# Designs tried in a protein design run: peptides against a protein of PDB entry 3OIQ. Part 14

Target 1, 212 residues: chain A of PDB entry 3OIQ
Amino acid sequence: KNRIFVSSSKDFEGYPSKAIVPVQFVALLTSIHLTETKCLLGFSNFERRGDQSQEDQYLIKLKFKDRGSERLARITISLLCQYFDIELPDLDSDSGASPTVILRDIHLERLCFSSCKALYVSKHGNYTLFLEDIKPLDLVSVISTISTKSTNSSKHSSSELISECDLNNSLVDIFNNLIEMNRDEKNRFKFVKLIHYDIELKKFVQDQQKVL

## One batch from the design tools (peptide; aimed at target 1 S122 Y127)

Design b1_p13_2_s1 (made by RFdiffusion4, then SolubleMPNN; from b1_p13_2, 5 letters changed)
Fold by OpenDDE base, seed 3:
Structure b1_p13_2_s1 (fold): chain B 212 residues (1-212), chain A 13 residues (1-13)
Amino acid sequence: as target 1 above (212 residues)
Amino acid sequence: MPKNLNEEELKEI
């Protein structure tokens, strides 16, 4: 089955009530929920949804049913947090108590851009997104990709029919949504409060603000 | 919002 690129988490409202669909999206990591019984990742593109929280628009479940899947989930979280410089408690505690990790509003401190491959699974009109793959994206690389309308498709012949255009459009949409949130005095998001706020990000935001 | 599948619905997958 071909993988579908998803630009909005609203697209799932139109999806079949009983289906298995491979999907891909790009979004910001907003939350991590690791307990003894579950592992969830929240993502958002900050698309306007009225008075609803813009956090966790994509709730992604990691398999967490046996010691092997639990270990894989913990390793996935550790590697993701190491990449984004997110401090976690030691997950390898010999004490038999698995540490509980609950992080929220991650986007208020760090822009954690991630390309996610997931399996949409629906039954009786309810759905779950299962993580298949996650690629963290470097912010400098995201800024460069948006700034250079990259006509340089390096033809890496990987048979993934996901348009470089769809990824780039979604990255632009996320930044536009963040700019709108930054302009809103009621919104907690401010670019100047990001831990990694630098001259490059400042200049990029100022240049994007002139086009909006 | 559609609800997530429960753990029993997920064991079938």
Scores: peptide ipSAE 0.060, ipTM 0.781, DockQ to the pose 0.243
OpenDDE base, seeds 1, 2, 4, 5: peptide ipSAE 0.021, 0.053, 0.055, 0.052; ipTM 0.594, 0.779, 0.780, 0.778

Design b1_p13_2_s2 (made by RFdiffusion4, then SolubleMPNN; from b1_p13_2, 6 letters changed)
Fold by OpenDDE base, seed 2:
Formats: structure tokens, C-alpha cells, sequence
Structure b1_p13_2_s2 (fold): chain B 212 residues (1-212), chain A 13 residues (1-13)
């Protein structure tokens, strides 16, 4: 089965009540929940959903069933946090207890763009998303990708059936949603509160704000 | 509507 690109977590509302569907999306990392028994990652594209939280629209489970899967989950979290400069609470607790990591609202401090491959698994109408693969995206590369395609249609580079258009459209939609959140006085999100808020991001946001 | 079962798992954390 081909992997389906997902532009909205609402798409899952139309998915079969009993299926296994490989999916891919791009979103911002919003939360990390690593306990002794579970590993969950929250992602969002910040699509407006009325009065519902815009966080954790894509809540993804990492396999956490045995020492091998637990180790893989912990390594995945460590590598993501290293890539995004996310401070983890000291993993070196001399207590022999596996460190608990609970991070929420990550997007308020850091824009952690991530391309995720997941399995949608439904039973009895409800579903679970399982992480298959994650690729962190560099913010400069995201900005460059949006900025360059605003000016040039056309070049196919074939190797995965996910159109380079779907990825870019989703990246644009995320930024547009963040701009709207930044304009809303009730929204906690503000670009100027990002730890990595620089002149490049400032210029990009100012230029995107003129198109909206 | 179909729900993400991980939402219930998150409430237990």
C-alpha cells in the first residue's frame, strides 16, 4: 500500500473503522511524554478546531513493549531533543528509575518541524498512530523551501510518491496558522518569545504577514 | 467520531 500524505488530523475522522494505513505528515513537535511505561509524541499543524486545543493534533505512540523498543524510544527522544536544542531533565538520575520526561507546549519556545511516518491502526472505530520514522527539519531549510517555491513552479524529482507540493503546502499552512496565532491576543504563541527568534525568522514572518 | 486512543493514554500521564 502506498503511504498517504495527511494534511490534516481531521482526515482520520473519514478513515476506515478497521484498517492499517501507512501515513505521513509534517507538523511541529508540541509535546514529549516519556514515562516508565509509555512514550508519546504530540505534533500539530495548528489547524483551527474551534475551542479545542490546537496542540497534540497528531498524538503518536512509540513502541514501548520490551527493553529493545524502550531503548529505541529513549534514543529517538534524545536525538530529537539534541537536534532541536531541547533541554531534557537530567537523564542521569542515580536512582535506577528510568527518567520521566514530560514536555508540553514545545512550540511556544521552539519551532520543531518534523516529517513523520506513522501507522494508522484502527479497531472498533477508534485509532492509534504508531511512529514508524521521524525526520527533524531544519527551520532555515523550511524557510528556504517556502521562500523559493513562492517563485518557481516545476521540477520533479521522483523517488517517493509524496508530492513535494504536499510537503510545501503543509509547511505554508503551518506558518499561516502560526501567524494567525501570533496576531491573536488570546493565543499564547508569539514569534518574539521563541528562543531561536532571529533576524531571518523575523523577516520571513514579516514577508508572510503581507501575503495574508 | 473516531478518536485517537493515545488521547486516553495521555490522560493517564
Amino acid sequence: as target 1 above (212 residues)
Amino acid sequence: MPKNENEEELKEI
Scores: peptide ipSAE 0.547, ipTM 0.929, DockQ to the pose 0.893
OpenDDE base, seeds 1, 3, 4, 5: peptide ipSAE 0.545, 0.546, 0.543, 0.545; ipTM 0.928, 0.929, 0.928, 0.927

Design b1_p13_2_s3 (made by RFdiffusion4, then SolubleMPNN; from b1_p13_2, 7 letters changed)
Fold by OpenDDE base, seed 2:
Structure b1_p13_2_s3 (fold): chain B 212 residues (1-212), chain A 13 residues (1-13)
Amino acid sequence: as target 1 above (212 residues)
Amino acid sequence: MPKNENEEELKKI
């Protein structure tokens, strides 16, 4: 089965009540929940959903069933946090207890763009998303990708059936949603509160704000 | 509507 690109977490409302569907999306990392028994990652594209939280629209489970899967989950979290400069609470607790990591609202401090491959698994009408793969995306590369394609239609480079257009459209939609959140006085998100808020991001946001 | 079962798992953390 081909992997389906997902532009909205609402798409899952139309998915079969009993299926296994490989999916891919791009979103911002919003939360990390690593406990002794579970590992969950929250992602969002910040699509407006009325009065519902715009966080954790894509809540993904890492396999956490045995020492091997637990180790893989912990390594995945460590590598993501290293890539995004996310401070983890000291994983070196001399207590023999596996450190608990609860991070929420990550997007308020850091824009952690991530391309995720997941399995949608439904039973009895509800579903679970399982992480298969994650690729962190560099913010400069995201900005460059959006900026260069606003000016040039056309060049196919074939190797995965996910159109380079779907990825770019989703990246644009995320930025547009963040711009709207930044304009809303009730929204906690503000670009100027990002730890990595620089002149490049400032210019990009100012230029995107003129198109909206 | 179909729900993400991970939401109920998150409420237990």
Scores: peptide ipSAE 0.581, ipTM 0.942, DockQ to the pose 0.895
OpenDDE base, seeds 1, 3, 4, 5: peptide ipSAE 0.580, 0.581, 0.580, 0.580; ipTM 0.942, 0.942, 0.941, 0.942

Design b1_p13_2_s4 (made by RFdiffusion4, then SolubleMPNN; from b1_p13_2, 6 letters changed)
Fold by OpenDDE base, seed 2:
Structure b1_p13_2_s4 (fold): chain B 212 residues (1-212), chain A 13 residues (1-13)
Amino acid sequence: as target 1 above (212 residues)
Amino acid sequence: MPKNENLEELKEI
């Protein structure tokens, strides 16, 4: 079955009431919820949704049913947090209480761009997203990709036709949404409050702001 | 409208 690229979490409103659909999207990591019994990741593209929170538009479940899946979830969280320089409590603590991690509003401190593969699973109209794969994206690479209007169609082999265009368009849309949030005085998001706010990001934001 | 069921699990945290 071909994986569907999802540009909006509203796309799921049109999905079948009973289906299993492999999907992929790009979004910012907004939350991490790891407890003894569950692991959830929140992602957002910050698409405007009226008065609803712009956070956790893609709320994804990691499998957490047995020691193997729990370990894989913990390793996944550790590796993501290492990649994004997110400080976590030690997840390997030999004290038989599994550490609880509750991080929210991650996007207020760090732009954690992530390409996610998930399973959309519906049974009775409502759906669950299950994580299949996650690729963290480097911010410098994201900025360069948007800035260059990447004409380098590297013909990567014909089995996962997510157009480089779909990824790039979604990355642009995320930045445009963040620019709008940054301009809104009521919005908590500000680029200058990002821990990794540097000259490159500053320049990129200033250049994108001229196009909007 | 179809809802993400993980939202209910999020409210329990």
Scores: peptide ipSAE 0.494, ipTM 0.915, DockQ to the pose 0.904
OpenDDE base, seeds 1, 3, 4, 5: peptide ipSAE 0.490, 0.492, 0.491, 0.491; ipTM 0.914, 0.915, 0.914, 0.913

Design b1_p13_3 (made by RFdiffusion4)
Pose (drawn by RFdiffusion4):
Structure b1_p13_3 (pose): chain A 183 residues (1-47, 54-90, 99-149, 165-212), chain P 13 residues (1-13)
Amino acid sequence: KNRIFVSSSKDFEGYPSKAIVPVQFVALLTSIHLTETKCLLGFSNFEQEDQYLIKLKFKDRGSERLARITISLLCQYFDIELPDPTVILRDIHLERLCFSSCKALYVSKHGNYTLFLEDIKPLDLVSVISTISTKCDLNNSLVDIFNNLIEMNRDEKNRFKFVKLIHYDIELKKFVQDQQKVL
Amino acid sequence: EEFEEDSLFSQSH
């Protein structure tokens, strides 16, 4: 195939006014909007706001069920509590860091576009930390994301704080410290 | 009409 890796949502400015382009990006899961009619997943690399809005489209009940199971499994994988109806989650990153490698289909028409979900591979935080410490596009993105998360933590006004993560590990405390030295 | 319902973003100028 010819899947194009995107490092930023701004890349979508050079894309066709009407085309179907397979894309891939890496980001943190930041929000979920699940209704009976549609589902939108928001991701961000904090280059610091929501940036990627991925849509799971479904029309009938059969596909709705699949969408619900998909959200259920994704949330369970990240230890996200889910009440299972309109379901809304915001600023997930303030409580949990959820790195994700996502493949999507860019579909545009009349200059407007939508990213449809093809695949989502959650990334273990432990592997993310290890992948950064021992040591391409994926890694560049993981590094950039973590750097921005570091600067957000330094900024006193920003609500993002590592110590406030429900999963603030001793190893996470360690990686963040030894990561600032590089700065 | 279907795509307008599916559209989430627009390209910048």

Design b1_p13_3_s1 (made by RFdiffusion4, then SolubleMPNN; from b1_p13_3, 10 letters changed)
Fold by OpenDDE base, seed 2:
Structure b1_p13_3_s1 (fold): chain B 212 residues (1-212), chain A 13 residues (1-13)
Amino acid sequence: as target 1 above (212 residues)
Amino acid sequence: SEFDEEAIAKKAS
């Protein structure tokens, strides 16, 4: 089945009440919820949704039903956190108690851009997104991609029809939303509070703010 | 209700 690129988590409101749909989206990691019985990742593009929290617009479930899936979930979390320089308690602690990790508002300290492949699974109008694959995106690469307006239509004839345009548009939309949040005095998000706020990010934000 | 993961696996294949 063709994978559908999703630009908004609102798209799921129009999805079938009983379906399995492979989807892909790009968003910022906002939360991690790892317990003894479940693993959830929250993502957001920070699309304005009225008075609703902008965090966890994409709530992604990792399979957590057996030792193999639990191990895969823990490894996935560890690798993501290592990539984004997120401090985690040791998940491999020989003490037979699986450590509980609850991180929220990750976007307030780090911009963790991620390309996610997931299965939309619905029944009786409720849905769950199951993680299939995750690719962390480097912030410098994201900035470079947006800045160059690279019409590098590299016709990678890969049968996954996710246009480079859809990815780039989603990245631009996320940054635009973050810029709006940064301008809002009531919003907790501020670029200058990011741990990785550097001269490159500062310049990029300043240049984007002039266009918006 | 946890979606039947077997039903998910069969439709993803």
Scores: peptide ipSAE 0.035, ipTM 0.740, DockQ to the pose 0.075
OpenDDE base, seeds 1, 3, 4, 5: peptide ipSAE 0.022, 0.032, 0.033, 0.029; ipTM 0.631, 0.733, 0.736, 0.715; seed 5 fails the geometry check

Design b1_p13_3_s2 (made by RFdiffusion4, then SolubleMPNN; from b1_p13_3, 6 letters changed)
Fold by OpenDDE base, seed 2:
Structure b1_p13_3_s2 (fold): chain B 212 residues (1-212), chain A 13 residues (1-13)
Amino acid sequence: as target 1 above (212 residues)
Amino acid sequence: DEFEEEALYSKSS
């Protein structure tokens, strides 16, 4: 089956009550939940959902059923955190206790743009998203992509019908949502509170604020 | 399917 690009986590409300659907989305990493029994990643595009938390709009499960899958989950978390410069406790503790990692509100400190491939699996109207693949996106590259409007349609025939336009539109929407959150005095999100807030991000935000 | 089994397990836990 072709992979479906998902621009909103609300799209899943229209999905079949019993299906397996390969999906892809881009969002900000908002939470990490690693325990002895589960691994979850929360993502958001910060779509306005009334008074609901804008965090964890995409709750992604990592396979965590055996020693091999647990190891892969821990490696995945470690590599993501290393890429985004997120401090984690050592996941390789020789002490037979699996380290517990519970991070929330990651977007308040770091913009962790991620392209995720997942399986939507539903049964009896409930669904779970299982991680298949994750690609962290460099913030400078994201900013550059939005700024240039460069439909560098390199028609690289990757057999995945995900248009560069869908990715770019989702990245723009995320930034627009963050700008709105930054303008809202009630919202905890502020660009100036990001650890990586630099001159480039400042300039980009200022330029985007003029378009909104 | 490994994901169907895990989805079933995720409903029972």
Scores: peptide ipSAE 0.030, ipTM 0.670, DockQ to the pose 0.157
OpenDDE base, seeds 1, 3, 4, 5: peptide ipSAE 0.028, 0.028, 0.029, 0.030; ipTM 0.675, 0.656, 0.664, 0.665; seed 5 fails the geometry check

Design b1_p13_3_s3 (made by RFdiffusion4, then SolubleMPNN; from b1_p13_3, 5 letters changed)
Fold by OpenDDE base, seed 2:
Structure b1_p13_3_s3 (fold): chain B 212 residues (1-212), chain A 13 residues (1-13)
Amino acid sequence: as target 1 above (212 residues)
Amino acid sequence: SEFEEDALYSKSK
C-alpha cells in the first residue's frame, strides 16, 4: 500500500476503525517521553484547534517491548537530540535504571522540523501511531525550501508518491502557524526566544510576516 | 496485545 501524506492530525478521525495504514507527515518535535516502560514522541504543526493545546497533535509510540526495541528507541532519541542540539541525560547509564527523559515544549526553544513515517494502527475505533522512520530536517534547508518556491522536481523516482508540494505546503503552514503564535501575546511561542534565533531566521520571519 | 491495551487515541463517537 502506498504511504499517505498527512497534512492534519484530524485526518485520522476519518481513517478506518480497524486498519493498518502507513502514513507520513512533517511537523515540529514538541515532546519526548522516555520512561522505563514507554517511549513517545510528540509532534505538532500547530493547527488551530480552538482552546486545545497545540502541542503533541501527533503523538507517536516507539516500540518498547523488548531489549532490542528499547535500545533502538534510546538510540533514536539520542540521535534526534544530538541533531537538534537538545541536552539529554546520558541514556547509557551503567546503573541498571533506565534514565527517564521527559521534555515538553521543545518548540519554545528549538524548531525541530522532522519528517516522520508512521503506522496508523486502529482497532474498535481506537488507534495508535507507531514510528517507522524519522528524518530530522535542517532549519536552513527548510527556510531555503520555503523561500525559493523551488520545486526542485528532482523526479527521483522514490516509489513513495509523496508530492514535494505536500511537504512544502506543510512546511509553509507550520511557519505561518508559528508566525500567528508569535503575534499572539497570549501564546508562549516567540521566535526571539529560540536558542538558535539568528540573522537568517530573523530575516526569513520578517519576510514571511509581510506575506501574511 | 501491545496494540490494543494502550491505544493513544480514541475516536469521538
Scores: peptide ipSAE 0.409, ipTM 0.869, DockQ to the pose 0.785
OpenDDE base, seeds 1, 3, 4, 5: peptide ipSAE 0.404, 0.404, 0.403, 0.403; ipTM 0.865, 0.863, 0.862, 0.864

Design b1_p13_3_s4 (made by RFdiffusion4, then SolubleMPNN; from b1_p13_3, 10 letters changed)
Fold by OpenDDE base, seed 3:
Structure b1_p13_3_s4 (fold): chain B 212 residues (1-212), chain A 13 residues (1-13)
Amino acid sequence: as target 1 above (212 residues)
Amino acid sequence: SEFDEEAIAKKKK
């Protein structure tokens, strides 16, 4: 079955009530939830959904059933946090208590763009998204991609049926949503509060604001 | 099945 690119988490409302569908999306990492029994990653594109929280629009589950799956989940979180410069407690502590990690509102400090592959699994109208793969995206590369409108189809034979256009459109939409949030005095998100806020990001935001 | 896990998200009816 072909993988479906998802531009909105609202699309899942129209999905079958009993299905397994491979999906892909791009979004910002908003939360990490690691306990003794569960591992969840929250993502958002900050699409306006009325008065509801724009966080965790994509709640992704990592398999966490045995020592092997738990280890894989911990390694995945560690590598992701290392890439985005997110400080975590030591997850390898030989002390028989697995450390609990609960991070929220990650987007208020860092823009953690991620391309996610997941399995949509539904039963009786409820669904779970299971992580299959995650690719962190560098912010400089994201800004460059949006700025150049570059149809540079590097013919890397990635068998990934996902159009470069779908990815680029979603990245633009995310930035536009962040600009709207930044303009809203009631919204906690502000670009100037990001730890990695620099001259390049400032210029990009200023230039993008002229188009909106 | 390996996928008969507790559902995380509920569809709005």
Scores: peptide ipSAE 0.183, ipTM 0.823, DockQ to the pose 0.679
OpenDDE base, seeds 1, 2, 4, 5: peptide ipSAE 0.152, 0.169, 0.121, 0.175; ipTM 0.799, 0.809, 0.780, 0.815

Design b1_p13_4 (made by RFdiffusion4)
Pose (drawn by RFdiffusion4):
Structure b1_p13_4 (pose): chain A 183 residues (1-47, 54-90, 99-149, 165-212), chain P 13 residues (1-13)
Amino acid sequence: KNRIFVSSSKDFEGYPSKAIVPVQFVALLTSIHLTETKCLLGFSNFEQEDQYLIKLKFKDRGSERLARITISLLCQYFDIELPDPTVILRDIHLERLCFSSCKALYVSKHGNYTLFLEDIKPLDLVSVISTISTKCDLNNSLVDIFNNLIEMNRDEKNRFKFVKLIHYDIELKKFVQDQQKVL
Amino acid sequence: DDSIENFDHSNIS
């Protein structure tokens, strides 16, 4: 194929006013909006706000069930608690870091566009840390994301703090420290 | 929050 890797949501400025373009990006899961009619997943690389809004479209009940199972499995994979109806989660990153490699379909018309979900591969935080420590687009994005997350932690006014993560590991405490030295 | 709830699409411009 010819899937185009995007490093930032701003890249979508150069894209056609009407086209279907396979894309791929890396970011943290930050929000979920699940209704009976639609589902939107928000991601961000914190270059510090929501940036990518990925849509799971479904019309009938059969496809709704699939969307619900998909959200259920994604949340379970990240140890996210889910009440299973309109379901809303925000600023998931303040509590849990959920790196994800996502493939999407950019669909535009009249200059407007929507990113539809084709695939989502959750990335283990342990593998993310290891991938950064031992050591392309994926890695560049993982590094940039973690750097921004580091600067956000330094900033006293920002609500993001690693010590406040429900999964604040000793290894996470270690990687963050040895990561600031590079700065 | 409202923007996400009301979200239909993004604009290139």

Design b1_p13_4_s1 (made by RFdiffusion4, then SolubleMPNN; from b1_p13_4, 10 letters changed)
Fold by OpenDDE base, seed 4:
Formats: C-alpha cells, sequence, structure tokens
Structure b1_p13_4_s1 (fold): chain B 212 residues (1-212), chain A 13 residues (1-13)
C-alpha cells in the first residue's frame, strides 16, 4: 500500500472515519509524554490554527502494551533525546517505578526536525496515529536541503521526486512558520533563545526573512 | 491494535 505524505494535520479531517492508512510527515518534536501506561510524542509544523495551541498537531502514540513494547518505547525516547541533546532522567533507574517523563515546548529550546512514518487508525470518526518509524533530521542537513532546493531538478523517477519535493516544501513551511512566530512579540518562540543557535542558523534565518 | 478504550482520540473538532 502506498504511504501518503501529509503536509498538514488538517488533512486527517478529510480521512475516512474507519480506516488504516500508512502516512508520513515531517515536523518538529514539541512534546514527550512517558508514563507508566502511555508513551506519546507530540509534533508540530506550527501551521496557524487560530487561537489554538500550535503544539502537538501530530500526537503520535507508541505501542505500550507489554514489557517488550514499553522497553522499545523507552529506547526510542532515549535515542531521540540523545540525538537532540535533550537531558532525560535515567530511564533505567533500579527503582522499580517506571520513570515518568513529561517534556513540553521542546521547540523553544531545540529545533528537533523529525521524519515520521505512522499508521492513521480511525474508528467512529476518532483517529490515532501509531508510530511505525522515526528518523531524526540534522539541522545542518535541513538548512542545506532548503538552501539547495532551487538548483537540483535532476531527472530522478517521478515518485521519488514527488516525495522529495513534498519533504522540502514541508521543511520550508516549518521555517516560514517559525520566522512568523519569531516576529510575533506575543509568541514565546525566539531563534536567539535556542540552545544551539549559531552563526549558520542566524544567517539562514536572515536570508529566509528577506524572501518573506 | 489496542482496545478502543485506550483511543485517546484526537477530537475532530
Amino acid sequence: as target 1 above (212 residues)
Amino acid sequence: WEKLENFESYSRK
């Protein structure tokens, strides 16, 4: 079955009330919710949705049914946090209590770009997104990809070209949304408050701001 | 798939 690229979480409003659809999207990690009974990852592209929070536009559920799936969820969170330099409490603490991790507003400190594969599962009009795969994206690679988007129309197969164009469009849209948030005095997001704010990111943002 | 009871539904509102 073909995987559908999703550019907006609003696309799910048009999806069948009873379906299983493999989807893919690119977004920023915004939240982590690990409890004794649940594991959720929040993602956003920061698309404007009126007065609603722009966080957690994509809430992704990890399977958390048995010790094996719980372990996989904890490993997934640990690896993501290690990749993005997010400090976590030791998830392996010998205290027989499963560590609770609740992180919000991750995007205020770190731009955690992620390519996600998920299963859209709907019943009775409600849906859940289940994580199938996650690929963290390096910020330097994201910046380079956006910056080179205008030059490499190389003749790859039409299906690969569409997927690459969709990815690149979504990355541009995310940065444009972040630039708008940075310009808004009421918005808590500021590029200069990112822990990893460097000269490269500064230059890229300044160059993108001239096009908007 | 988990029982429907653990469908933390995104409310389509």
Scores: peptide ipSAE 0.034, ipTM 0.691, DockQ to the pose 0.219
OpenDDE base, seeds 1, 2, 3, 5: peptide ipSAE 0.034, 0.033, 0.033, 0.034; ipTM 0.700, 0.697, 0.699, 0.701; seed 2 fails the geometry check

Design b1_p13_4_s2 (made by RFdiffusion4, then SolubleMPNN; from b1_p13_4, 9 letters changed)
Fold by OpenDDE base, seed 5:
Structure b1_p13_4_s2 (fold): chain B 212 residues (1-212), chain A 13 residues (1-13)
Amino acid sequence: as target 1 above (212 residues)
Amino acid sequence: MDFLLNFESYSRS
């Protein structure tokens, strides 16, 4: 089955009420919810959806049914947090209690770009996205990717070109949405409040703001 | 460090 690139989480509203569809998207990590019984990752591209919260537009479930899947979920969270320099509460509490991690609004402090592969599974009109694969994206690499694409249509195969084009368009859309949020005085998101706000990100945002 | 985490596809068992 061909994997579908998803540019909007609204696309799922048009999906069959009973289907299994492999999907791919790029988005910012917005939340982590690890408990004794579940692991969820929230992602968003911050697409405007009226008055609804722009966080957690992609709610991705990790398998959490047995010791193996639980271990994989914990390792996934640990590795993502290490990659993005997200401080986790000490998971090594000697108390033998399963670590609980509840983080929200991650995008207010860190831009955690992630390329996700998931399985859309619907039943009776409701759906769940199950994580199949995740690749964290380095912000410098994201900035470089957006900045470079004005010039080289290199002859890649048509299938690779579509995926790379879709990825970059989605990255641009995310930044455009963040710029709009940054301009909105009512929005909590501000680039200058990011922990990793540096001269490079500042310059990039300023240059993107001139194109919008 | 770039890393990729592969999860086993959701088999409907």
Scores: peptide ipSAE 0.019, ipTM 0.612, DockQ to the pose 0.043
OpenDDE base, seeds 1, 2, 3, 4: peptide ipSAE 0.019, 0.018, 0.019, 0.018; ipTM 0.618, 0.612, 0.613, 0.614

Design b1_p13_4_s3 (made by RFdiffusion4, then SolubleMPNN; from b1_p13_4, 10 letters changed)
Fold by OpenDDE base, seed 1:
Structure b1_p13_4_s3 (fold): chain B 212 residues (1-212), chain A 13 residues (1-13)
Amino acid sequence: as target 1 above (212 residues)
Amino acid sequence: MSKLENFESYSRK
C-alpha cells in the first residue's frame, strides 16, 4: 500500500474504524513521554482547533513491549534529543529504575521539525499512530527550502514519492501558524524566546510576516 | 483530561 501524506491530524477523523494505513506527516516535536511502561512523542503543526491546546495533535507511540523494543525507544529518544540539543535529565541515577523523561511544550524553546512515518492502526473507532521512522529536519534547511520554492515552480511530476510539494506546503503552513501564535499576545509562543533565535531566523520570520 | 490521558484510555481498550 502506498504511504499517504497527511497535512492535518483532522484527516484521521475520516479514516476507517478498522484499518492499517501507512502515513507520513511533517510537524514540530512538542512533547516526549518516556516512562517504565510507555514511550510517546507529541507533534503539532499548530493548526487552529478552537479552544483546544494546539500541542500534541499527532500522538505517536513507540513500541514498548519487550526489552528490545524498550531499548530501541530509548535510543530513538536519545538520538532525537542529541540532534535537537534537548537536555535530558542525567540518566545515570544509580537506582536501577528505568529513567523517566517527561518533556512538554518543546516548541516554546526549540523548533524541532520532524518528518515522521507512522502506521495508523484503528480498532473499534479508536486509533493509534505507531512510529515507523523519524527524520529530524535542520531548521536552516527548512528555511532554505521554503525560501527557494517561492521562485521555482519546477513541475517535477514524480508520480511515486510523497511530493516535495506536500512537504513544502506543510512547512509553510507550520511557519504561518507560528507567526499567528507569535502575533497573539495571549499565546505563550514567541520566536524571540527560542534558544536558537538567530539573525537568519529573525530575517526569515520578518520576510514571511510581510506576506501574511 | 489531557490528550495523553485520552490516548492512554484509547490504547488500553
Scores: peptide ipSAE 0.019, ipTM 0.599, DockQ to the pose 0.229
OpenDDE base, seeds 2, 3, 4, 5: peptide ipSAE 0.017, 0.017, 0.017, 0.017; ipTM 0.594, 0.597, 0.597, 0.597

Design b1_p13_4_s4 (made by RFdiffusion4, then SolubleMPNN; from b1_p13_4, 9 letters changed)
Fold by OpenDDE base, seed 5:
Structure b1_p13_4_s4 (fold): chain B 212 residues (1-212), chain A 13 residues (1-13)
Amino acid sequence: as target 1 above (212 residues)
Amino acid sequence: MDKLLNFESYSRS
């Protein structure tokens, strides 16, 4: 079966109560929860859902059932944190205890755009998203992609065009949601509080704010 | 909060 692009985690409310569905989405990394027994990644596109929390709209489980899957989960977390310049507590503490990492509200300090492939697995109306693949996206590349969207209707194949259009639409939607959050005085998110807030991001946000 | 099921294993059909 083809992988389904998901623009909203609300789409899962319409999914079968007993299925395995390969899905793909793009979102910001919002949380990391690594313990001795589980590894979870939280993602959000910050879609407004009434009074519901906008954090962790995509809660992704890494396989954590055996020594091999646990090791893969730890490596995945380390590589993601390294890519996004997220400081982890020293994992190499000589104390043979598996390091616990609990990070929340990552989006308040860093915009960690990620393209995720997951398996939607449901039973009895409950579901779990299992990570299959993750591609971190560079913020400069995200900004450039959104900025250039207006000019290149180039002749790519219809299937590649759909996936690229879906990705680009979701990236725009995320930025629009972040702009709304930045305008809300009650929201903790502010672009100027990002560690990587530079002249390029400032200009991009100012230009996007004129279109909204 | 979507109720995460604790699946020990899944196989792709």
Scores: peptide ipSAE 0.018, ipTM 0.622, DockQ to the pose 0.099
OpenDDE base, seeds 1, 2, 3, 4: peptide ipSAE 0.022, 0.022, 0.023, 0.022; ipTM 0.641, 0.643, 0.641, 0.639; seeds 1, 2, 3, 4 fail the geometry check

